# Designs tried in a protein design run: peptides against a protein of PDB entry 3OGK. Part 185

Target 1, 307 residues: chain A of PDB entry 3OGK
Amino acid sequence: ATPDRLSRRFPNLRSLKLKGKPRAAMFNLIPENWGGYVTPWVTEISNNLRQLKSVHFRRMIVSDLDLDRLAKARADDLETLKLDKCSGFTTDGLLSIVTHCRKIKTLLMEESSFSEKDGKWLHELAQHNTSLEVLNFYMTEFAKISPKDLETIARNCRSLVSVKVGDFEILELVGFFKAAANLEEFCGGSLNEDIGMPEKYMNLVFPRKLCRLGLSYMGPNEMPILFPFAAQIRKLDLLYALLETEDHCTLIQKCPNLEVLETRNVIGDRGLEVLAQYCKQLKRLRIERGADEQGMEDEEGLVSQRG

## One batch from the design tools (peptide; made by RFdiffusion4, then SolubleMPNN)

Design b1_p25_8_s1 (from b1_p25_8, 12 letters changed)
Fold by OpenDDE base, seed 4:
Structure b1_p25_8_s1 (fold): chain B 307 residues (1-307), chain A 25 residues (1-25)
Amino acid sequence: as target 1 above (307 residues)
Amino acid sequence: MEIEITDYYRDRYGNVTGTPKYERY
């Protein structure tokens, strides 16, 4: 069982997804000794999968050399690259991707672990791409990229609809939000409490079409910034929000059209009751245990079997 | 490892089943 069997069976393959964990194999195509390394797959893609436009690696080991080879092999034919919870690469690998794949529409590296050398990859993307629809480096730690490059991307990519970022100060993204006229989804950023300026975020203007949202470190003082458009919110990510149970209740009541909610146990049974009462369009609910939940729990802030 | 094919499958008769999928996050 080798990658060559994939290309033989699917010579015109357009989209490929490889997961490192958990293990499952369609047609038993994965050699056991190759583990989670993408190298043999990238080789096969480069040589024999000439119509491939979408690559999704999940929980895989990806090197800069792998990314460079993939970038050069697919070039402008590559429309989607998802490095989902991957590791082993640096920003040099990302630079290669954006340098050679000028028509990329989706670039994702959510929850990936990498070595950051510089912010050149985002700058290169900003300078040369006009096709981007989805940019996602949510739950990553980029410290050397510029919010100005993100703004440039928003100006140049008219089809940009979803952007998820790391811990950018939200106020540094004002220009981005103004430029991203068609943005429907935004997650990430960083809201930083300032006792001297409790309303420093109140004048933040979001894109008019924004309906899927997750603001990191949003507390009860910042939450009101959502109220003007809360009725149009369809998806809410509160995993990294700093909201208590009552804050959840307050926000949920403002979002009658909510379809997807992702939050932590702090929502509690009370929050779930409020959710059921006010959010009749709810389709998906995800509740996770946060590492910090120990100590923030009150009696109402726990999800019990009643919820 | 798991391989998910979102494009098509080519059977022994040359028939193709499946379609490419696109998902926005």
Scores: peptide ipSAE 0.077, ipTM 0.571, DockQ to the pose 0.023
Fold by OpenDDE base, seed 1:
Structure b1_p25_8_s1 (fold): chain B 307 residues (1-307), chain A 25 residues (1-25)
Amino acid sequence: as target 1 above (307 residues)
Amino acid sequence: MEIEITDYYRDRYGNVTGTPKYERY
């Protein structure tokens, strides 16, 4: 099938999700007819899909020009953009999206690879958006964005409920957490051990509604920061935590309402036994052998629930 | 490539729901 066939068949399409080939195949110069490039689809969206509000590109090649065209074509009608494990763009493309799509509610770049030119895209988003509900650049590497912009977003976007970030020092996000009154989900950040300050993170205050979280590089010394609200935790992402088997057991025992757990095989049989014993509401379990490119929603035919 | 087409309904977590229709390209 072709993009033109799609628009003719569904002229009033409101939601579109395109899945390319597995990411590994993208490095082998996937032909356009294999669905690797979004360009022909963006052209069709721009010309013929005037009611499109939600776009999800998964494992596709996306250029800055593609993003610019999409942004200008949909403007404030675009509510959701997910660049899920995509590549080929720079922060200029992101800037175009947030500049032209001022009412975007969901912006996701999770696991995408891109060239970072500056932090202007996040600043522009902070200065002009009040609609944002979900912001997700988890497992990305931004070095030029400001935590102050994230705080501004939290202050201005009353409906902000889910934020997943890269390698921000968690203490730089204190202002963000204070401002994000309705935040239910947070993943990412960076916990950095300081042997001279073992209590470095003990005074962190999280949003009151926080129930889904994953703190990167959280070790057993930092784990106690979760204990005051462990009973309300519904989802834990421990993929990038620095917890051993016994640490898992300790934390799991404190989370009786846990519904979703993502972790590594370090949890072991013992951790699984503890999980079964204490977490009777568990609905989903993801166990990875190590760092990989796949998520729970990586299965074909399933709707993504991560971002 | 797989295309997922749904009736537009966005929940507060940014997920689009509806009756999915799939076409492979």
Scores: peptide ipSAE 0.021, ipTM 0.431, DockQ to the pose 0.036
Fold by OpenDDE base, seed 3:
Structure b1_p25_8_s1 (fold): chain B 307 residues (1-307), chain A 25 residues (1-25)
Amino acid sequence: as target 1 above (307 residues)
Amino acid sequence: MEIEITDYYRDRYGNVTGTPKYERY
């Protein structure tokens, strides 16, 4: 389907998702000249898709100009923008989106690559948005944004239920967690072990409704912070956790209501056995082979056909 | 209604490839 054909057939389209053709390249590499440009679609949205409120680009090339045009064309009617593993834009494009689309509910840029110029986009979002429900810049590298702006967003956006972030020090998010009273999902952050201060994270207070969680770099020493509410956990993202097989077993046993598990091959057959035994509500299991596991010869840390 | 275009590609001549999927919600 072409943009013009689509708009003629569906002039009142509310939601559009474009998924670029997968390319054989290095992980997260998106060539800038492969032909997956959103520009013709943004042009069509601006001219003819006046009811469009949700846009999802996956593996597409998105420029700042595209984002600016989209922002101005849809303004406060834009409720969802997902830049899913996209490239070609900078934080200026994000700034345009949050400046013009002040009622946006979902903003995602998970796994996208971009040039970071400043943290103004998050600040602008914090200053003017009260509608946000989902904020996701998981697996991105923002160095110039402020956790204080994230806290402000949490205070102002009562419907905020899902937040996924990059490598914020988790202690910098204490204020955010206190403010995010309705938060159900959190992924990302950075847990940094301190041998001299083992209690560093033990007093973290999580939102009471939190049930979907993925703390990056969580090791066995930090894992106990989940135990008080492990029974209410329904989704765990352990892809970037630093848990070994036995740690997986320990945690899984405490999560009887687990529905979704995403983890690495380190879970092993043993972990899968424990999962089957204790997690009767499990609906989805994702297992990836981590880079650290490529050279592992430990059979216990491997998933076989038996598991 | 949501429309998904998967495997999208547009070449330099404007030819488009992709598979449309229509969802109601």
Scores: peptide ipSAE 0.386, ipTM 0.879, DockQ to the pose 0.035
Fold by OpenDDE base, seed 5:
Structure b1_p25_8_s1 (fold): chain B 307 residues (1-307), chain A 25 residues (1-25)
Amino acid sequence: as target 1 above (307 residues)
Amino acid sequence: MEIEITDYYRDRYGNVTGTPKYERY
């Protein structure tokens, strides 16, 4: 089927999701030719899909021109844009989206590869958007965006419930967390251990409704910051945490209401046993082989067929 | 209604290089 055939059959389509054919890629590395080009679809959206509110591109090649065309065509009618594992665009394309789509509710660039020109897109979003519910640029590398803009977004977008970010220093997000009163999900950031300041993060205050969490580089020294609200945690992303088997056991025991756990092989059979014992509401378990574990197959912190 | 087109590949010139799958939910 072709884009034109789709529009003829479904002229009132509200949501479109395109998944490009998978390509071989390393973790967090997306080749330039990762997926199919969205251009013909964007053209069709612009011309014939006038009720489209949600666009999800996964593993697609998306240019700035494509984003600009989409933005101008849908404008404030665009509520959801997900650039999921996409490539080919720059922050100029993102700027166009947030400039023209001022009522966007979901903006996702998770695991996308792009060229960063500046941080204007996040600033523009902060200055004009009050509708945002989900912001996700998890597993991306932005060096030119400001945590202050993120705070502004939290202050202005009262329906903001999920935010996933790159490697912001967590202490720079204190203002964000204070402003994000309705935030339920947070992933990303960067916890940076300081030997000279072991209590560096102990006064960190999280949003009261936070129940889905993934803090990057969280080690055993930082883990206690979760303990005050561990009982309300429903989802943990520990893929990028620096927790060993024992640390997993400690944390899991404090999360009896855990429903989703994503972690690495380091959890081990022992961690899985603890999980089974204490987390009776568990719905989904994802265990991945971490990059750090590729060379240490003989370590005890491995999930076997027994687990 | 959401239409999902999976396993899709089209080059920048509009040429389809694979057979897409269509899902509705």
Scores: peptide ipSAE 0.181, ipTM 0.738, DockQ to the pose 0.038

Design b1_p25_8_s2 (from b1_p25_8, 13 letters changed)
Fold by OpenDDE base, seed 5:
Structure b1_p25_8_s2 (fold): chain B 307 residues (1-307), chain A 25 residues (1-25)
Amino acid sequence: as target 1 above (307 residues)
Amino acid sequence: MEIEILDYYRDRYGEVRGTPERTLF
């Protein structure tokens, strides 16, 4: 498909998803400059796709200029922007998006690679947006954004239901969680072990409707913070948790309504057996094989054909 | 049940990610 053919065929297009580089590019099998630039598409959007509300770029090269052009072209008509595993932009591009698209409902940069200039984009979003429903910069590294801006977003965006973040210290998000009254999904953050204060996270209060969760670096000492609402958990992301097989078993037993589990091979056949026993609503299981698990001597920490 | 099996990889930017492979059981 070409941009011009798309606009001619579908001049009233509302939603567009573009896939750029194939997965092979992630393994350095595709040259960096091989296709995947959004520029021609953004040009076409700006000129001819005036009804477009939703844009999803996956594995594409996106420049700040592209984002700026898109932002200005669609302005408050843009409801969804997903930069999924994209590269080539900086936080200046994000700033342009949130500055011009002040009614955006979904903003995603999950696994995108970018240059961080400052935290202004999140601040601008916090100051002016009241429409946000989904904010996702999961598996990104922002060092210059403020958790207070996230709290402000939660306070001002009453329809905010899903937030996925990078490595914020989870205790810095206490105010956010308190403000995010309608939040159903949270992923990310950072749980940091403190030997001198093993219970430092035990007083965390999560939003009452939270049912999809993934806390990064959650170990067995932190896991009990989930127990009060484990029965309402529908989705768990344990890919970045620091749980062993026995910890998985403990947690799974407390989540009888679990529908989606994403975890690593450490769950093992034992964990899968427990999962089958206790989670009768399970619909999807994602198991990631870690490099550290390839040489695992502990057979219980491996998923075999038994699972 | 849909099972998604992923292998760890290091992307071209040096970050560890997973590659999805979906299998039905």
Scores: peptide ipSAE 0.023, ipTM 0.460, DockQ to the pose 0.417; fails the geometry check
Fold by OpenDDE base, seed 1:
Structure b1_p25_8_s2 (fold): chain B 307 residues (1-307), chain A 25 residues (1-25)
Amino acid sequence: as target 1 above (307 residues)
Amino acid sequence: MEIEILDYYRDRYGEVRGTPERTLF
């Protein structure tokens, strides 16, 4: 199958997902004929797929030129862009997307590898977008973006319901959480233990509708932050938490409405027993061998169990 | 490469949903 065959068969295509067969696409080890590069697809999208609203690239090579072409071709018609475990672009490509696609609702770059030039893309998004519903740069390393821009996005995007971020210090996101009134999901951030200030995070105020959560580096000292709303937690990402078996047991007992748990094998048999006893609404369980580089949306090699 | 084609709609969480057609390339 080829891009031109796709457009001929589906001239009114609204949603497209391109998946590179193996993860090796991220390392430029897969030739174009294996579906490693998005360029021929972006060309076809630009020329012949005028109704396309959603694009999902998974494990693909994506250049800034590809993003620029896509952005200009789809403009405000583009509602969803997911750069899922992609590589080959820089923040200039992201800037092009947010500059030209000002009504984008979902922007994802989870686990993508890129070159960071500046933080302008997030600033531009903050200045001009009011449509965002989902923003996800989980498991990425941005050092040049501003938490103030994230706060501005939360203030301006009334429908913002899910935000996943990299290593922002959680205290820098206080303004963001206050502004994000409709936020239901948050993952990422960075909790940094301070022995001299054990109560450092205890006064954090989360959005009232928050029910899907994953705080990176959350240890047993920070875990009590969740207790005031633990009963409303429905999804918990503990892959990057610093919790031991007994900590898992403590937290799980406080989350009777838990539907999805992502965690590491440190939960142990005891944690699984507690989970079975207290979480009767559990729908999905993912257990990994320690902390990994995979996100919640990556099902590769996972043992998913339904409760 | 795997292609997933959807009859597009958006759910309450901003996620793409629809009837997929899978095509391998």
Scores: peptide ipSAE 0.034, ipTM 0.402, DockQ to the pose 0.034
Fold by OpenDDE base, seed 2:
Structure b1_p25_8_s2 (fold): chain B 307 residues (1-307), chain A 25 residues (1-25)
Amino acid sequence: as target 1 above (307 residues)
Amino acid sequence: MEIEILDYYRDRYGEVRGTPERTLF
């Protein structure tokens, strides 16, 4: 479809999702320009799609100018913006979005590639938004944003239920977790092992309603921090955990209400057997292959046709 | 017509990931 055809056929469109066609990857890398340009679509949105509340760009090229145009055109009517695996913009574009779209409920930049100029966008969001329900910049690399702004967002946005972040040290998010009283989902962060302080994370307090979780770099020494509320966990993202097969078995046994598991081949056939035995509510299982599994064909951490 | 396309890439953590997508033609 073309933008003009879309608006003519659906002038009252509320939600738009555009997916860029996949491009051939070289060396298992996705080129930065692998997406299509959103510019003609943003132009059409601005001119003719005045009922649009939700925009989802997946694998698209998005410029700061595109974001600025979209922000000004939809303003407080924009409730959802998802920049899913997009590229071409900077944090200035994000700043424009949060400045003009003060009632945005969902803001996603998961796996997007961008140039980071400053942390002003998150600060602006923290200062003026009270509507946010979902914030997701999972698998991104922000170095200039403040955990304090994330805490402020949690305090001011009482409907905030899902937050996924990059590589924040988890201890920097203590204030955030305390403020995020209604948070149900958290992914990301960074758990950093300290041989001299093995218990440094044991006093971490999670939001009481937390039931969907993925902590990056969580190893067997940190895993016990989940045990107090493991029975209420419904979804686990272990793709970036540092757990072996036996660790998976240990954790899975403590999560009888698990509905969704995402992990790597390291779970092994044993882990899958334990999963089947203890997690009777399981609805979805995703197993990916990690680079560390190359050459470990004879290791226990493999899923065979049996599993 | 619905087509499912799988594209594999290496993410920021260095892990190989698959991106399944369904496209209508």
Scores: peptide ipSAE 0.018, ipTM 0.477, DockQ to the pose 0.125
Fold by OpenDDE base, seed 4:
Structure b1_p25_8_s2 (fold): chain B 307 residues (1-307), chain A 25 residues (1-25)
Amino acid sequence: as target 1 above (307 residues)
Amino acid sequence: MEIEILDYYRDRYGEVRGTPERTLF
């Protein structure tokens, strides 16, 4: 497929997904000049795909110029932009997107690599967008964005249902959670252990509709914050949780309506047995092998042929 | 209508290449 062939065959295309580099594990092994640039596609979108409202770039090289061109070409017609595991842009490119696409509903940059210049893009989004439904910068390195802007987004975007963030201190998101009345999914944040205040997170109040959750660095001391609403949890992301096998068992037993579980090998055969026993609605199970797997498994935290 | 294009690349001649378009919906 080529951009020109695409537009000729599908002039009324509404949604486009492009997959560049082969897999996440090989992303860093492919030179930046490999040729997976979105530029020719953005040119074609700008010129000939004038009904396009959804763009998903996966494992591609995206420059600020590409984002600027896309933003100006589609403007308020752009409803979805997913920069999924992409690279090559800065926060200036994101700023252009949110400045020109005021009615964007989905903005994703999960696992993307970028140069962070400032937090203006999130501020601009907070000041001018009321349409946002999904915001996802999970597994990214933003250090200059403000949790207050996230709170403003929650207040102004009544249809906001899914938010995935980087390493915000969870206590800085109290205002966000209070404002995000319709939030169903939250992933990310940072739970930081404090020996002097072991229950520092116990008073954290989550949105009432929350049913898909993944708290980064959640350990056994923080895990009880989920117990009041564990019965309504449908999806758990434990990939970045600091739970041992027995902790997994404890949590799983409290989530009888769990449909999706994403975790690491530390769950072990025992955790899988507990999962099978208590989670009869389970539809999808993902078990990853993380780089830190060896440090987090206990004697039972190994998935064998039994598991 | 949603189209997915897989394995996009630019060849040594600078031309855009990839797998055929796939309609998802």
Scores: peptide ipSAE 0.026, ipTM 0.443, DockQ to the pose 0.034

Design b1_p25_8_s3 (from b1_p25_8, 12 letters changed)
Fold by OpenDDE base, seed 1:
Structure b1_p25_8_s3 (fold): chain B 307 residues (1-307), chain A 25 residues (1-25)
Amino acid sequence: as target 1 above (307 residues)
Amino acid sequence: MEIEITHYYRDRYGNVTGTPESELF
């Protein structure tokens, strides 16, 4: 496999997805020397793929230099960059992308591992981008970015429809939610229980079009914040929710239009029965098993062949 | 390296649509 073959065969390529790990059937056909590094591909993109608008790297090693080269080569022609489960870069690389690619519409770094130097990349994006439609840094560890920049992005990007973030305190995103008038999807944040303030989240106002949602650390005490718009929910991500089986049942019963559910084994056969009963439009179900759930003796937390 | 080549059409959620072609390059 050589990058030069790509450009020779497809000189007018618009969208490219590279996977660092091949499908099992093709594994023996891929030289080991590629090591998952994007560098030779970025070089080829920069030199010979001048119509490329969308780049998706999955499970690859990406350096700041690679990002800088890509950014400068594609500039405002780059509409989509997805760093999906990638590693090897810092926030300097992200800064280069948002500095040079002012018309980027989709920026994803979900589950990527990186070194965080500062929050300048998000600030730069906030100051200069008006084209953003999708921003996704779900399951990442940013500590130096500002929720105010996210609010600015929401205000300036009229077509912003999907935002997935790390562990922002949800109350810090109030301004963001107010500004994000066209937002349909939100995942992430952090709900933090306060014994002294049991209703601290009850006044949260979500975007009116919100129908795909995943709130991290949402427990049964916070779950009622969804009830006013539960009927319009089409997708739920409960992988990082703190809901037990009966909590799942309670929420699912309120979501008759649910099409996609992602949750953990804690839903149990009971939850699956409720899901089948109330969610007739369900198209996709993903159930993961957490490490803590493998040893649960409670029958309610188990999905069996019955479910 | 597994390469997925798609006719470029991006939906409102940043997903490329169309029939992808996977090849080795």
Scores: peptide ipSAE 0.034, ipTM 0.383, DockQ to the pose 0.033; fails the geometry check
Fold by OpenDDE base, seed 5:
Structure b1_p25_8_s3 (fold): chain B 307 residues (1-307), chain A 25 residues (1-25)
Amino acid sequence: as target 1 above (307 residues)
Amino acid sequence: MEIEITHYYRDRYGNVTGTPESELF
């Protein structure tokens, strides 16, 4: 499909999702010269897709110029922008988006790679947006953004229901959690074990409606912070948790309403058995193996055909 | 129930460095 053909066929298109690099299983089906650049699509959007409200780029190359053009072309009509596993932009591009698209509801940059110039984009978003429902920069490295801006967003965006962040120290997000009264989903943060303060996180208060959760670097010592509301958890992301098989079993047993589990191979067959026994509402299970797990061939943490 | 197994390449900083492979069962 070409951009021009799309606009001619669907001049009133409201939502567009473009996928660049496919998963490995489909890689052989893509011509080598495709490039993966959003530029021609953004040009077409800007010129001919005047009703477009939602844009989702997955595994594509996106420049700051592309983002700027998109932002100016759609302005407050843009409700959703998802830069899903994209690359090629800087925080200047993000700044352009949040500056011009002040009514954006969903902003996603999950697993995108970018050059960080400053934290102005999040500050600008905090200062001017009241419409945000979903903010997701999970598995990104923003070192120059402020947790206070995130708190401001939570206070100003009453419809904020899902927030996924990078490696903020979780204690820096206490104010955010307090402000985000309607938050249903949170992923990311950073739990940092302190041997001298084993109860460091025990007083952490989560939003009352929280039911989809993934805390990065959560170990068995921190896991109990979930127990008070484990029964209401519907989705659990344990990809970055520091839990062993038995820890998985312990947590899973406390989550009878779990619908979605994302975890690593460490869950093992034992964990899967426990999951099947206690989580009767389970709809989706995702098990990942990363490059780092190649070295920890712990036999007990293997998922076999039996599980 | 959907089971998805994904293999991905990440660096030590959590950045995706390669093309993910996934199997859906």
Scores: peptide ipSAE 0.026, ipTM 0.455, DockQ to the pose 0.434
Fold by OpenDDE base, seed 3:
Structure b1_p25_8_s3 (fold): chain B 307 residues (1-307), chain A 25 residues (1-25)
Amino acid sequence: as target 1 above (307 residues)
Amino acid sequence: MEIEITHYYRDRYGNVTGTPESELF
C-alpha cells in the first residue's frame, strides 16, 4: 500500500504499524539500505492522518528529520512510538520526540541502531513526562544516559508498568526500583559478579508487582535474588542470563506460575522436561541459540528431537 | 501452548550473528 491510499481509505486511523525489511535482511540477504524509509509515511501522517496516536516502525530507516516531523505533527496526540529494529537516527531525533510529545505513553527503540550524541532525550523525558507506561530501549547501548533520569521517570510516571533497558549496572537502578511502585516488567541491566563481594546483589529490592523479568548476565550466584518472588513470576527472559542447564532447572522449579519463557538452547531436553513438570500455566516458549553457545557441543545443553 | 524455536545466533544486543543453524542442517 502507499501512504496516500491508506489515508484516503482510513482517514481516522489511530494506529499504524509499518514493516520495512523482511527477516531475510537480518542475514545480509538484503542490502542495508534496501527500501523501508519512513519519510513518505511521516509526510502522510503529518498531512492527512490527524487521528493517529500510535506509530510502530519495524525494520525501517528513520532519520532525525523524520522523527522531528512526526513529533511536531502529532505532538501531545502521539501516545505510542515504537522504533523496532530501526536505524538511521540519532539521539537528537529521540530528543525531538520527547520534547514535542509530552504525553507519550509508550516509547520503544528495542534493537534499533542509532548514533548516540548525548543523554538529553532521557533527561527531557524525565523532566516533563508524567504519562509514560512503557519505556523500552532493550538490546541497545546507551552510554550517555543517566540512571537518575530513569529514577525520575519512575517517580513522575505512576502508570509506568514496563521498563526494558540496556547495560545499566543493576545497583545503579536501586533508586529506580524503589520509585517504580507499579512496575510489572523489567528487562536488561547488568549483573557483574564480584568474587570479593558475593552478597553484592543479595539485598536488591524489586518492585512488589514485578512478574515479568529478564536480567542480563544473571548467573547462578545471582539467581537466588529471584527466589523470594519466584512464585509470582509469569514471564522470564533468560536469553542473556548466564545459566546452565541445571540452573535453568533450579529456577524453573521455583516458578510454578510461569506463562512465558524465553531462553537459549542451553535449557536442553532436561530443562524442557522440568518445565513441563512444574510450569503448568506455560503459554509460550521461545528457544534460540545465543552467541555464547556458538561451537558448544554439550549434549545436555542442547534441545534435541526429544525436546 | 506456543513453542517457537529459532535457529539463529544472537548477541546481548539482539544482533543476529553467525550462520543460521537451519542452514547448517
Scores: peptide ipSAE 0.030, ipTM 0.455, DockQ to the pose 0.481
Fold by OpenDDE base, seed 4:
Structure b1_p25_8_s3 (fold): chain B 307 residues (1-307), chain A 25 residues (1-25)
Amino acid sequence: as target 1 above (307 residues)
Amino acid sequence: MEIEITHYYRDRYGNVTGTPESELF
């Protein structure tokens, strides 16, 4: 579809999701020179889609100018912006979004690639937003943002229920977790093993409603921090965990109410057997196989044809 | 129950090593 055709057909559109790499069936509907750039769409949104509240760009090229135009056009009417696996922008574009869209509820840039200028965008969000429900920059490489701003967001946004972050040291997020009283989902962070302090994470206090969790670089030594609330865990993201097969088995046995598991091939047939035995409410299982794991399917700790 | 098995360019520790274009969408 073209932007102009969309607006003419659906002038009262409230939610738009665009994919930069369309499925084969949709490919012929996109102009040859469109190239996955959001610019034509942002122009159309700005001019003709005045009721649009939710924008989801997936695998598209987004410039700072595009974000600035979108921000100014939709302002406080924009409730959701998802830059899902997008590229081409900097943190200046994000700053424009959070500056102009102060009532944004969902801000996602998961797996997006960008140029990081500073951490001002998160600071601005922390200072002025009270509406945020979902913040997701999972699998990104922000290095200049402050965990203190996350804490401020948690304090000010009482409806904050889902936060996914990059590689923050988990201990730097203690204040965030304390403030995020209604948080149900957390993914990311960084657990860093310290031989001199094997239990440095044992006193972490998680939000009481937390039931969807993925801690990056969680190994078997850190895994016990989940045990006090493992029974309430409904979703586990173990894609970035440092767990072997037996570690998976140990954790899975502690999560009888698990509904969604995302993990890697390391779970193995053994882990899948344990999963089937203990997690009777399982609704979704995602197993990612790395390119380096191809050809080792018969090894212990890998999912075989039996699994 | 939905089972999704994906082959994507990740290392053993979950790090993305491939391009977004190689992602199973």
Scores: peptide ipSAE 0.028, ipTM 0.447, DockQ to the pose 0.315

